# Peptides against a protein of PDB entry 5Z08, part 145

Target 1, 168 residues: chain A of PDB entry 5Z08
Amino acid sequence: RQKDEWAKKTSSLMKQLDWFIGEHLGAMLAAEELGGPVVGELMEIDPDDLSAGFNAHGKLKKATSQPDLDRRQRRIDDIWGPQDEQGQAHKRKRGADEALAASAEMRDLIEQLMNKLVEAGGDNSATYVEIPRESAAARFLVRSKVAMFHPNDARRLRLVDFGRDLDD
Target 2, 222 residues: chain B of PDB entry 5Z08
Amino acid sequence: GLPRLIDAIEEASKIPAKRRQTPIKPTIEKLTTHLYTHGASPDSLLRLADLLTLRNHLDQASLAAITRNLYPSSTVSDEVVLRFIGALGHGQLKPTLALQALFLRWLVMVYHLLENPGVLGQVYGVLFDLLDTAAIRPQLCHLLALVTRRKHVRPFRIQAILTLSRQTGGDPNLTGLLRVFKNYYPEIIVGDATKGRASAFKHPDPQWRQHLDEIQQRRSEA

## One batch from the design tools (peptide; made by RFdiffusion4, then SolubleMPNN)

Design b2_p17_6_s1 (from b2_p17_6, 11 letters changed)
Fold by OpenDDE base, seed 4:
Structure b2_p17_6_s1 (fold): chain B 168 residues (1-168), chain C 222 residues (1-222), chain A 17 residues (1-17)
Amino acid sequence: as target 1 above (168 residues)
Amino acid sequence: as target 2 above (222 residues)
Amino acid sequence: MGDVVRQLIKEIMELIA
C-alpha cells in the first residue's frame, strides 16, 4: 500500500514536471539559446515569436535592418530565412522544433542528474553529470538552485541534495 | 586665456576649412598646450564637450588632439558626462566611432573626478546597448566595469553578454565584464565562452594619469 | 518558473532518495 502510494505520487510529480517542461519551459529555454530573455523574465514566449529573433535586451526584434543588427539578424535570418510567407511558416516550424529540442534537453538533463544522485549512494564525487555544453537548461537549473557546477569544471553538473545540504 | 582660445575655435568651427580666413591649427595647438599645462575648468570642459560632440567643421585630428589633452583642473559635471554619452552610437550627426572611443577612454580616465558617478549608472542601459559596436567595445566594457552595480546585473544582460561573447569568439573585454558581473552574483555561470583571457581593465594611459594628478594637485594647493 | 521546477524536483527527490 505505502509503496503503491509512493509510486503513484512519484509518477504524478514526474508527469507534472514533464508537462511543465513541455508546455512552459521549452519555448523559454529555446528563446534563451537564441539570445532571447533569460527564463523567468518573460512569463510566456510563443514559439512563433522565436522566429522573429531577439535584440540585445532579449526583446523581439522588429525588422529594422541595421548592419550590426544584420550580423545578429543574419544569424537569426540564417536560422530563420527570408520573411516570405514560406519563410514565416518555416520560421514557426523551426521555433516549435527548437522548443521541442530544448524541452527534450531539459528532460534528459534532469533525468541524468536524478539518476546520478541516486546511483552515487552518498558519494558526492559520483553525483556529477558530464554535460557536452553549457545549455540554457543547465543554466536554468543552476539559477533555480536545483543543480551546481563542479567548482573546477563547468562541464560537470550535479543535482543539489535537498536532504543533506540542509545540515551544512 | 583658455576662454578666448575656445571662443576662437568655436567661431572657426562654424566655417568650412576651405572658407576660413586663418588656419585653425595654430589655435588648436595653443589650446592643447594650455590644456596640457593648466587643465580645463568645469565651464571650459562644457564648452569643449560641445565642440567635440556637436557636428561642426573641425577636422578629426583637431578633435582627437583636444580630447587627448582634455585634463580637468577640477571636477567633471553631469552635464559634461551626458554630452559625451549623447555623442555615442551610429548616425550622421554623431562623431566618428574613433572619436567616440576616445571619449569613452576619457570617461574611464576621469571617472574618479565625476561630481556624481551615479549619472553613468542612470545611463547604464544606453551604454550597454552599444556593446555590439566593435570599435568602441574595449573602452565601453572598461567604463561599464567601473559603473556596474548589483542593480545593473540582470539576467537579460548576463545573457546578452554571453551571446555576444560567443558571437565574437570570446572578446576578452566581454569576459572581463562578465567577471565583474560575477562579483555581484557568484552563481553566474561563465561558461566556455568566458574560459578565455579576460581584460584586467588597467588604466588606459598611466602617463596621462600622472599628468592629471599633477594638474589636480595644483588645484588643491591654490 | 525556477521555483516551480525546484519544488517539483525537491518533492521527487524526497520520495526517491
Scores: peptide ipSAE 0.331, ipTM 0.364, DockQ to the pose 0.228
Fold by OpenDDE base, seed 2:
Structure b2_p17_6_s1 (fold): chain B 168 residues (1-168), chain C 222 residues (1-222), chain A 17 residues (1-17)
Amino acid sequence: as target 1 above (168 residues)
Amino acid sequence: as target 2 above (222 residues)
Amino acid sequence: MGDVVRQLIKEIMELIA
């Protein structure tokens, strides 16, 4: 009975986390990856706003023709090409795809971090996940004090152990 | 019509997904399409609020889809508002925090259609006490920004927000709410911990607003 | 938003650990 209640509660919380990532966080993480604002600086990025692209300062580009598009911004503009109806549809689809990809990356990263912490059995050295890149997802978790980088290796990320920090 | 779709979903909601004879997804799609096209009457809105807030066997995706298409065709009653407010917070019988955030967002977007906006002011304390719940804080702060009046801006609440702002490292939503408080009491010092960007509490979905306005205009012509 | 994720993960880990 208690184990079943525990399993149900855990499942419920995981579903809440999954939902939050998919519905709120994914688009913002995608925006950050695309050179948009850092997650937490903008409260709500509409996937449609992702389509407008971001300036070098992470602000939504107003439709004004600023010439000095950095390489990343050019790629965004290439992604979000001329304002024809077909371009807008492709733009919306790509924004949605990027949000889905960012959501999947965050979900996977959190799952790996949790699994490693559980598997480590208290060995802090075994709690690190190797990350292929410093993603918006990874940075977000660090800023949120959910995860921390290895002090000597930015490719290694671990979950903050919320249980042990209470006993010290 | 909409009532028949709600009837079908209510009946399906009583049955676990694995035991349903028919998939619910097609009926949910019909419902959301109808809501998008025509909106929900006050009676339908109440029934949908019950489906969204009461524990049943509907999946989270279906509940979210209904909430995203929950366009009122007319006004929103106090009863509907109170159903959503009653669904907030922690509890085994309450909706997920994710769904609660959608409810709060919905309340923000339909605030101008409330029959009695004062009802939210009456439950201000309930809303305010949930600010520590991080999952709903963004939308909760936005709703509180709309609801807050001078009578609500009390010293203990000012201190509570300041304390929570420090504890959260300066959540921009809390800073935004403090700005609203400061409009009533200019002497409120937003300390250095709040040097962060305050939320402007912009409309969460301009397209949803435009579509709502179209649905509401049809009512005035009928 | 970070606080939401942190709180959810904390609650999950408190149950699993």
Scores: peptide ipSAE 0.330, ipTM 0.396, DockQ to the pose 0.326; fails the geometry check
Fold by OpenDDE base, seed 3:
Structure b2_p17_6_s1 (fold): chain B 168 residues (1-168), chain C 222 residues (1-222), chain A 17 residues (1-17)
Amino acid sequence: as target 1 above (168 residues)
Amino acid sequence: as target 2 above (222 residues)
Amino acid sequence: MGDVVRQLIKEIMELIA
């Protein structure tokens, strides 16, 4: 009975998470990846964190133009460019595809993070997932205080252990 | 029964109104009548929450009518709550702000029926960050007034309300929320801009409450 | 948005960990 209730509750929560990612978060993450607004950034910008992101002259440090940014900017222009009817259908399809891709990436990343935490058996060094890039999904999880980067390696991400914080 | 009505509406919601073989309005009327008479079970509430919050081809009048008749016959699950919370804010995939205001109003009216009232406290930040959205602010402030606990009353949120209150010329709902904050921290200085009339956060619909109580009473007798 | 995801993940991890 208790095990069945546990399984049902876990399944329900997983479904809620999947739904939330697919229906709401994926599109926003896709927008961020495409150079749109940062998901949740306007919400939790501690004035102190805003100050840390500004150089001595009050300008945001320009992220160095990696060549992949130019392709993304062109994609933004392609997504938000003039609304020809055929262009809108392709843009909607592309936007939907990017949202689906972002949703899948987010789901996969969360799954990997949860699995690594469970498998690590309390070894913090074993809890890190290697990420191929700093994705919008990864950044979102860090901003949301769900995940943390390795202090010395931005390619390694771990889930915040919520279980230990309850016992202290 | 209610499940069959929901099935029919779910199927119709997948099809643009112009391409439907039959008008959906009669089925919506049957649904709303059923909801008014019997309320919605937890399972039906979840299905209806999906219909209300997910992008589909239902018209706004139908969605509003369902929301206005969304009487729980039992409790409201965390899953149902999270559907409505997820539907809040700006976005092409999100319901209209008018419908979001109805959702928030609904959450206020059913707050005492939540299986876990703490779920709203867990998403407090999500709710709080929407206070700049004028169209939903009245209902949002009311919900936050119910949800707010000492742990939520942080300096940055106090400052955010004060700033927004100044920017809005002293919105009574923000003043009301700030008074709730002041109950936890009496030292909060409400500047002159907030000396205005505060909202009392009265029940949004006394008739709806009475009808809900009648539906809930039938559950206790069964 | 972040709070919702954090809460859901927290609740899941409390159950599975």
Scores: peptide ipSAE 0.322, ipTM 0.401, DockQ to the pose 0.416
Fold by OpenDDE base, seed 1:
Structure b2_p17_6_s1 (fold): chain B 168 residues (1-168), chain C 222 residues (1-222), chain A 17 residues (1-17)
Amino acid sequence: as target 1 above (168 residues)
Amino acid sequence: as target 2 above (222 residues)
Amino acid sequence: MGDVVRQLIKEIMELIA
């Protein structure tokens, strides 16, 4: 019974994640890859904030105040957003055409990250996924504090260990 | 003339050094001397670009010597540029990274002679994606600094430079490129760690520039 | 959007880890 409930809950959450990626995130990631706006709240990342990295919890070591993030995000959207309706239409059309591919890439990347974390059994060195490129998907996960790059290798990405972060 | 020298080198390039009946070095020396004195026509540049970028049996020293003397007597075509761009990156069929760095340096030095400078802007993504290759990064950043326009400055590329800068411990060439980006978007915060050491992207070889100008001037007078 | 993905992944990992 408990195992069945666990399996159902896990399946439900996975379906929700897949739906969210497919219906919302995929198009935006595709638009980013095509030179559209960056997806997520941290579009103006201070190099100092990026250099500080995320703590073990995937939190930025220097907490930028949330109000400053919103203001920065708006400015970036204003700067990098389409300047005219035609530019918007072209970006949207291209984003829509690649949305399925971007969704698939994000799903695959998340799956690999989760699998590696589970397989590593607590060995942080074994939790890294090799990525062929820094995709919009990879960048999004890092900005979202879901994943972290290896400090010395941009081709190695790991999932933030949310379980350990609760115990520390 | 130059075409006959290129013919001889092309034929020799098909044969392993140990199986050549005649040493290629004297012919390479004649070629480089001719290039130094007269430069290369657009047609000769294309043929030489193929010799430099395609896998053949020429030794690295000869390829480097040709590249160092690759003075255009006229303009540089899109086709020539694309040969060199196509030779960049990792792969068994690609030239060595050392030779690729020389190609990028050459492109920087002849940038003002391109028939269509916009061709590099069209392949901007290809160039940008190679920034992780440390061996070519200095020259690549310099070329990108020349090529970058407002349309190329995108949030994802800003992020990529910042990430790579962190991973490299603040490579001054990346900092220099980020400053170029900031010229188009002053709102880009270049962290204090990056403020101190940016490459100025000075001309790689002033003597080479002067000699190029002399070759170019002779053509304008003819 | 990032918060949604983070929350979903967190909840999944809490179950599977």
Scores: peptide ipSAE 0.304, ipTM 0.350, DockQ to the pose 0.205; fails the geometry check

Design b2_p17_6_s2 (from b2_p17_6, 7 letters changed)
Fold by OpenDDE base, seed 5:
Structure b2_p17_6_s2 (fold): chain B 168 residues (1-168), chain C 222 residues (1-222), chain A 17 residues (1-17)
Amino acid sequence: as target 1 above (168 residues)
Amino acid sequence: as target 2 above (222 residues)
Amino acid sequence: MEDTVRKLIEEIMENIA
């Protein structure tokens, strides 16, 4: 009975988290990945703003072709095809796709972190997930104080065990 | 005396500059001259802290001039410290970030005169959460470097500094703070996250320090 | 936003433990 109530409560909370990621966090994470503001500085990022790209100060870049920005940022410049109705629709769709991708990355990362924590059986050394890159999702979890990098390896991320690790 | 000058400025601060009968600048100059010569008592410091931190009609140049001359003649109370800490961050009612940076610089320079240095340790979280604010980060890191104890060095804060250091391209002040953390936890790797030179957190104004020492010495002789 | 995610994850973890 208690296990069933726990499972139900956990499932409900996971659904709430998934909803929150999809409805609120995904677009902001995508903005940060694209060189936009850090998640939380802009409470409402219009998906249309995601497509415009951001300068080094997190402000909306006017379309200036600077060469050395990461391939994902170049894709934003390529999304600014001709400002015809079809181009705007493609731009909106691509902004939505980036938000969906960011949401999926966050969900997957949280799932991996939780799974590793459960599998480790109390061994903190086994709780680390290897991350291929420092993503906006990873940074957000760290800023949220729910995850931490390995002290010696920034490619290893673990979930903070709120029950055990707060006392160390 | 200093109390009368503060009274005049407090009254003027309630009125927009365009509606004042008399210019406040001459009174501000008298105040700053008095502060430079004699310093401020604990009671005067509290009143001046309110003038500096509460929203009023004083111009930014006047507020900055008062802050630059805010020499304590004695100790600095917890209440004064908390006024300045409460003024930090973003908000319509808060002082400008430029003025906040001056407040943090002041706290660094008077840290040794605090009645209870532990008060800053109690608000450590508030200070730490402002590290993302670039305009105040240099002075904030310096203050945190003074305040940090083992109890403050938590895994989440270590990670927060590492993350922010990466995001800022290795801000020397963050690297400096991380080195302070490393004193408590030697296993912290500073090098990989911070290709930059760490700040040494030297005294911000040696001339200000010397003048403060002269003011403090006069009190001990009285 | 960060606080919301933290609270949700914390509550999930408290229930898993």
Scores: peptide ipSAE 0.278, ipTM 0.385, DockQ to the pose 0.392; fails the geometry check
Fold by OpenDDE base, seed 2:
Structure b2_p17_6_s2 (fold): chain B 168 residues (1-168), chain C 222 residues (1-222), chain A 17 residues (1-17)
Amino acid sequence: as target 1 above (168 residues)
Amino acid sequence: as target 2 above (222 residues)
Amino acid sequence: MEDTVRKLIEEIMENIA
């Protein structure tokens, strides 16, 4: 009974986390990956704002044709194509796809981190997940104080064990 | 050192300003300079929390100056937190609402240094019941946004904040807190209750944060 | 946002422990 209640509660919390990632966090993570603001600096990134691209300072570029777009910004502009109606639709779709991809990456990363923590059985050395790159998702979890990089290897990320830190 | 400065201020706090033989302002300046440079140990924090929260003869400017420089050098104990929480609300023995707002702002800025963040969750009801106090509401909403867990998001509190949002004409801080609640209950409609933009609850003072981080780093090297 | 994710993960971990 208690184990079943625990399982239900955990499942409910996971669903809430999944919802939050999908509805709010994914678009912001995608924006950060695209060179936009750090997650949380822009509280409401409309998918349409994702489509406008970000300047070198992570601010939404207003549609002014500034020629000296840095290479990363060109990739964003190339993603965005000409400002015709079809280009805007493709932009919105691509922004939505990037948000979905970022959401999936975050979900997968959290799942891996949690699984490793459970499997490690208290061995901190076994709790690290190998990450292929420093993603917006990984950075977000570190800034959130939920995850930590290995001191000597930025490709290794672990979940902070909140249970043990209470007993020490 | 810091303990001697606190001793001098504690003794001065017992005496009305007009009856002090020596002006306290130079000692306050030394204290704030020391706090800015080195931060406060847990023991010093507790003593300073008592000076800030208990009724004494210190002037409001001095109390505000101490609060603005109240950098923890290490962790913040439950006892320190509870002193500040106990100082909130209305009453003749309570600090001014302006000072209470500074305390709440401080708690927001040091939240990550609490020995037990759960202590704020235990007093969640006390904090939540103060949301009608306009003078402290911005900082209170920010703190509640940090503290709120699923166990705190109850139907009666959802209804209370929705009602208060309507009564306040859509206070952005209340809207921001409702968004936090919505993370736990997606069915909460935030937009219909408030025509206003929700507060993002950004860090109140980035410079203060940076300076705190510098003080905290020195501890890790020792 | 960071705080929300932290809170949710903390609550999950508190239930797992």
Scores: peptide ipSAE 0.251, ipTM 0.510, DockQ to the pose 0.328; fails the geometry check
Fold by OpenDDE base, seed 1:
Structure b2_p17_6_s2 (fold): chain B 168 residues (1-168), chain C 222 residues (1-222), chain A 17 residues (1-17)
Amino acid sequence: as target 1 above (168 residues)
Amino acid sequence: as target 2 above (222 residues)
Amino acid sequence: MEDTVRKLIEEIMENIA
């Protein structure tokens, strides 16, 4: 009974987290990966705003014609094709695809971190996940104080054990 | 007329009850009778809002009686709304929580008469942050249920309500507010807290509504 | 945003532990 209630509660929380990632965090992470603001500085990034790209300061480029499209912005513009109606639809779709990809990366990373924590059985050395790159997702989890990098290896990330660390 | 009654009460409110030359109760009764019969103009509402929200020497029974008879004869201005919102929360200079609950109830009942309903949306955060105050939570949730738009339904607020719902053992008013949020975000899993009856935010006083409608109809005919 | 995710993950972990 208690285990079933626990399982239901955990499942509910995971669904809430999944929803939060999909509806809000994914687009913001995608924006950060595209050279946009750090997650949390802009509360609502419309996927359409992802199409406009970001300046070197992480601010939304207003549609003004400034030519010096940094390589990332050119890739964004190349990704976002001609400003015709079809191009705008393709832009919106690609922005949505980037948000979905970022959401999937965050979900996968959290899942790996949690699985490693469970598998380690209390061995902190075994709780590290190897990450292929320092992603916006990884940085976000560290800033959130949910994860920590290995002190000697930035490719190794572990979940903070809140159950143990709060008692110290 | 109503302005003269308000003048007399304003002057009396500056003086402690023990030092008044005349009892204030008869003047309060005249005021409440006038308000019940004719309602309050926008100018009178503002003056009465100041009397109700600012610290003075009026007794709680008088303040409550005025609030219960605070029928607008016309619209309710942003300034009047902001006086009542500014009076909410904890503090020595703020009205009692019981009186604050009456103010919130009043705002619910006159919501359709606001000159700019958007003013409450602008102070949404202030209202939302008061949800932890149990004494005003029922009326506050009802007001928030009216005010909430998609722009207000943010992840941090969803989580805050969920957390508070758990901490309160599933307050039905919080569950009711979560249902309003769910209208904008259907994927909101209102966990086992949803097994509780969500409060249906019904009109708090049907008789008061009927009397308000009668006062408002007289204005449209004039 | 960071606080929300932290709180959610903390709560999940508290339930797993």
Scores: peptide ipSAE 0.244, ipTM 0.376, DockQ to the pose 0.247; fails the geometry check
Fold by OpenDDE base, seed 4:
Structure b2_p17_6_s2 (fold): chain B 168 residues (1-168), chain C 222 residues (1-222), chain A 17 residues (1-17)
Amino acid sequence: as target 1 above (168 residues)
Amino acid sequence: as target 2 above (222 residues)
Amino acid sequence: MEDTVRKLIEEIMENIA
């Protein structure tokens, strides 16, 4: 009975996390990967402002009419750009695909981090996941204080053990 | 009916105000009137939570008006709660801090209608870590005061509140939350860190509560 | 968002441990 309640609770929480990643975080992570703002740094971006793209500092570019829309700006415009009728379905689809990809990467990374923590059986040295790159997802987890990089190897990421760090 | 009003607002929310063919304000007024009269079903609450928490082209006044009239006709699901919790904090895609404060106030006022009050206990850490955000702190402390159980009262959180209380000059809401913690751990010294008066965490809006009770009572009679 | 994800993960971890 308690195991079943625990399993249901854990399942519910995982569904909530999955939903949050899919509905909110994925698009923001995708924007960061595409060279948009860091997740959480920009407070007020009007969707119209998002369509104007971001400068190298993650600040909203004023809608400069200049045709040399940097590939990044085009991607941001593709994700957030003005809703013109027919060609927009492909741009919306691409933005949705990038958000889905970012969501999947975040979900997978969290799952790997959790699995390694469980498998390590209390050995902190065994809790590290090797990450192929410093993704927006990885950086987000570190900024969130959920994960930590290995002190000597930025390719190794571990989940912060909130249960143990309280007893030390 | 309410679903059709939500449909119209959802469609309008996708379009910048300057590009809308029709003004949305009359539809918002119809929605808020309907919500005030009948409340929102669980399904309608979820849809409205999405409208309130997701970035869209709705103006802040409209979002605030919907939130102020968001009377549940029944229970509040975990999913609805999590939509509002997910909308909290700093970030470009997040609602304004003013709107977040309204969401927290709403959660306080509907806490007794949650299908699973434990869901807030599960996200306790999320809520707790936002205490440094001054704009939402009053409502956040009130919500935490309702949600806090013995398992949440940990030494690091006690120390965090004490530290933040010193930094804020003894915010009465933090002092109020420390008093809640003291109910579980009497050894907590509140007085040394906080010379301030503690908040009593009174119901934010008694009139809203009364109206909610009237809506809820109509459901039980139907 | 960072806080939301942190707390959801913390809660999940607290339930798994």
Scores: peptide ipSAE 0.244, ipTM 0.434, DockQ to the pose 0.477; fails the geometry check

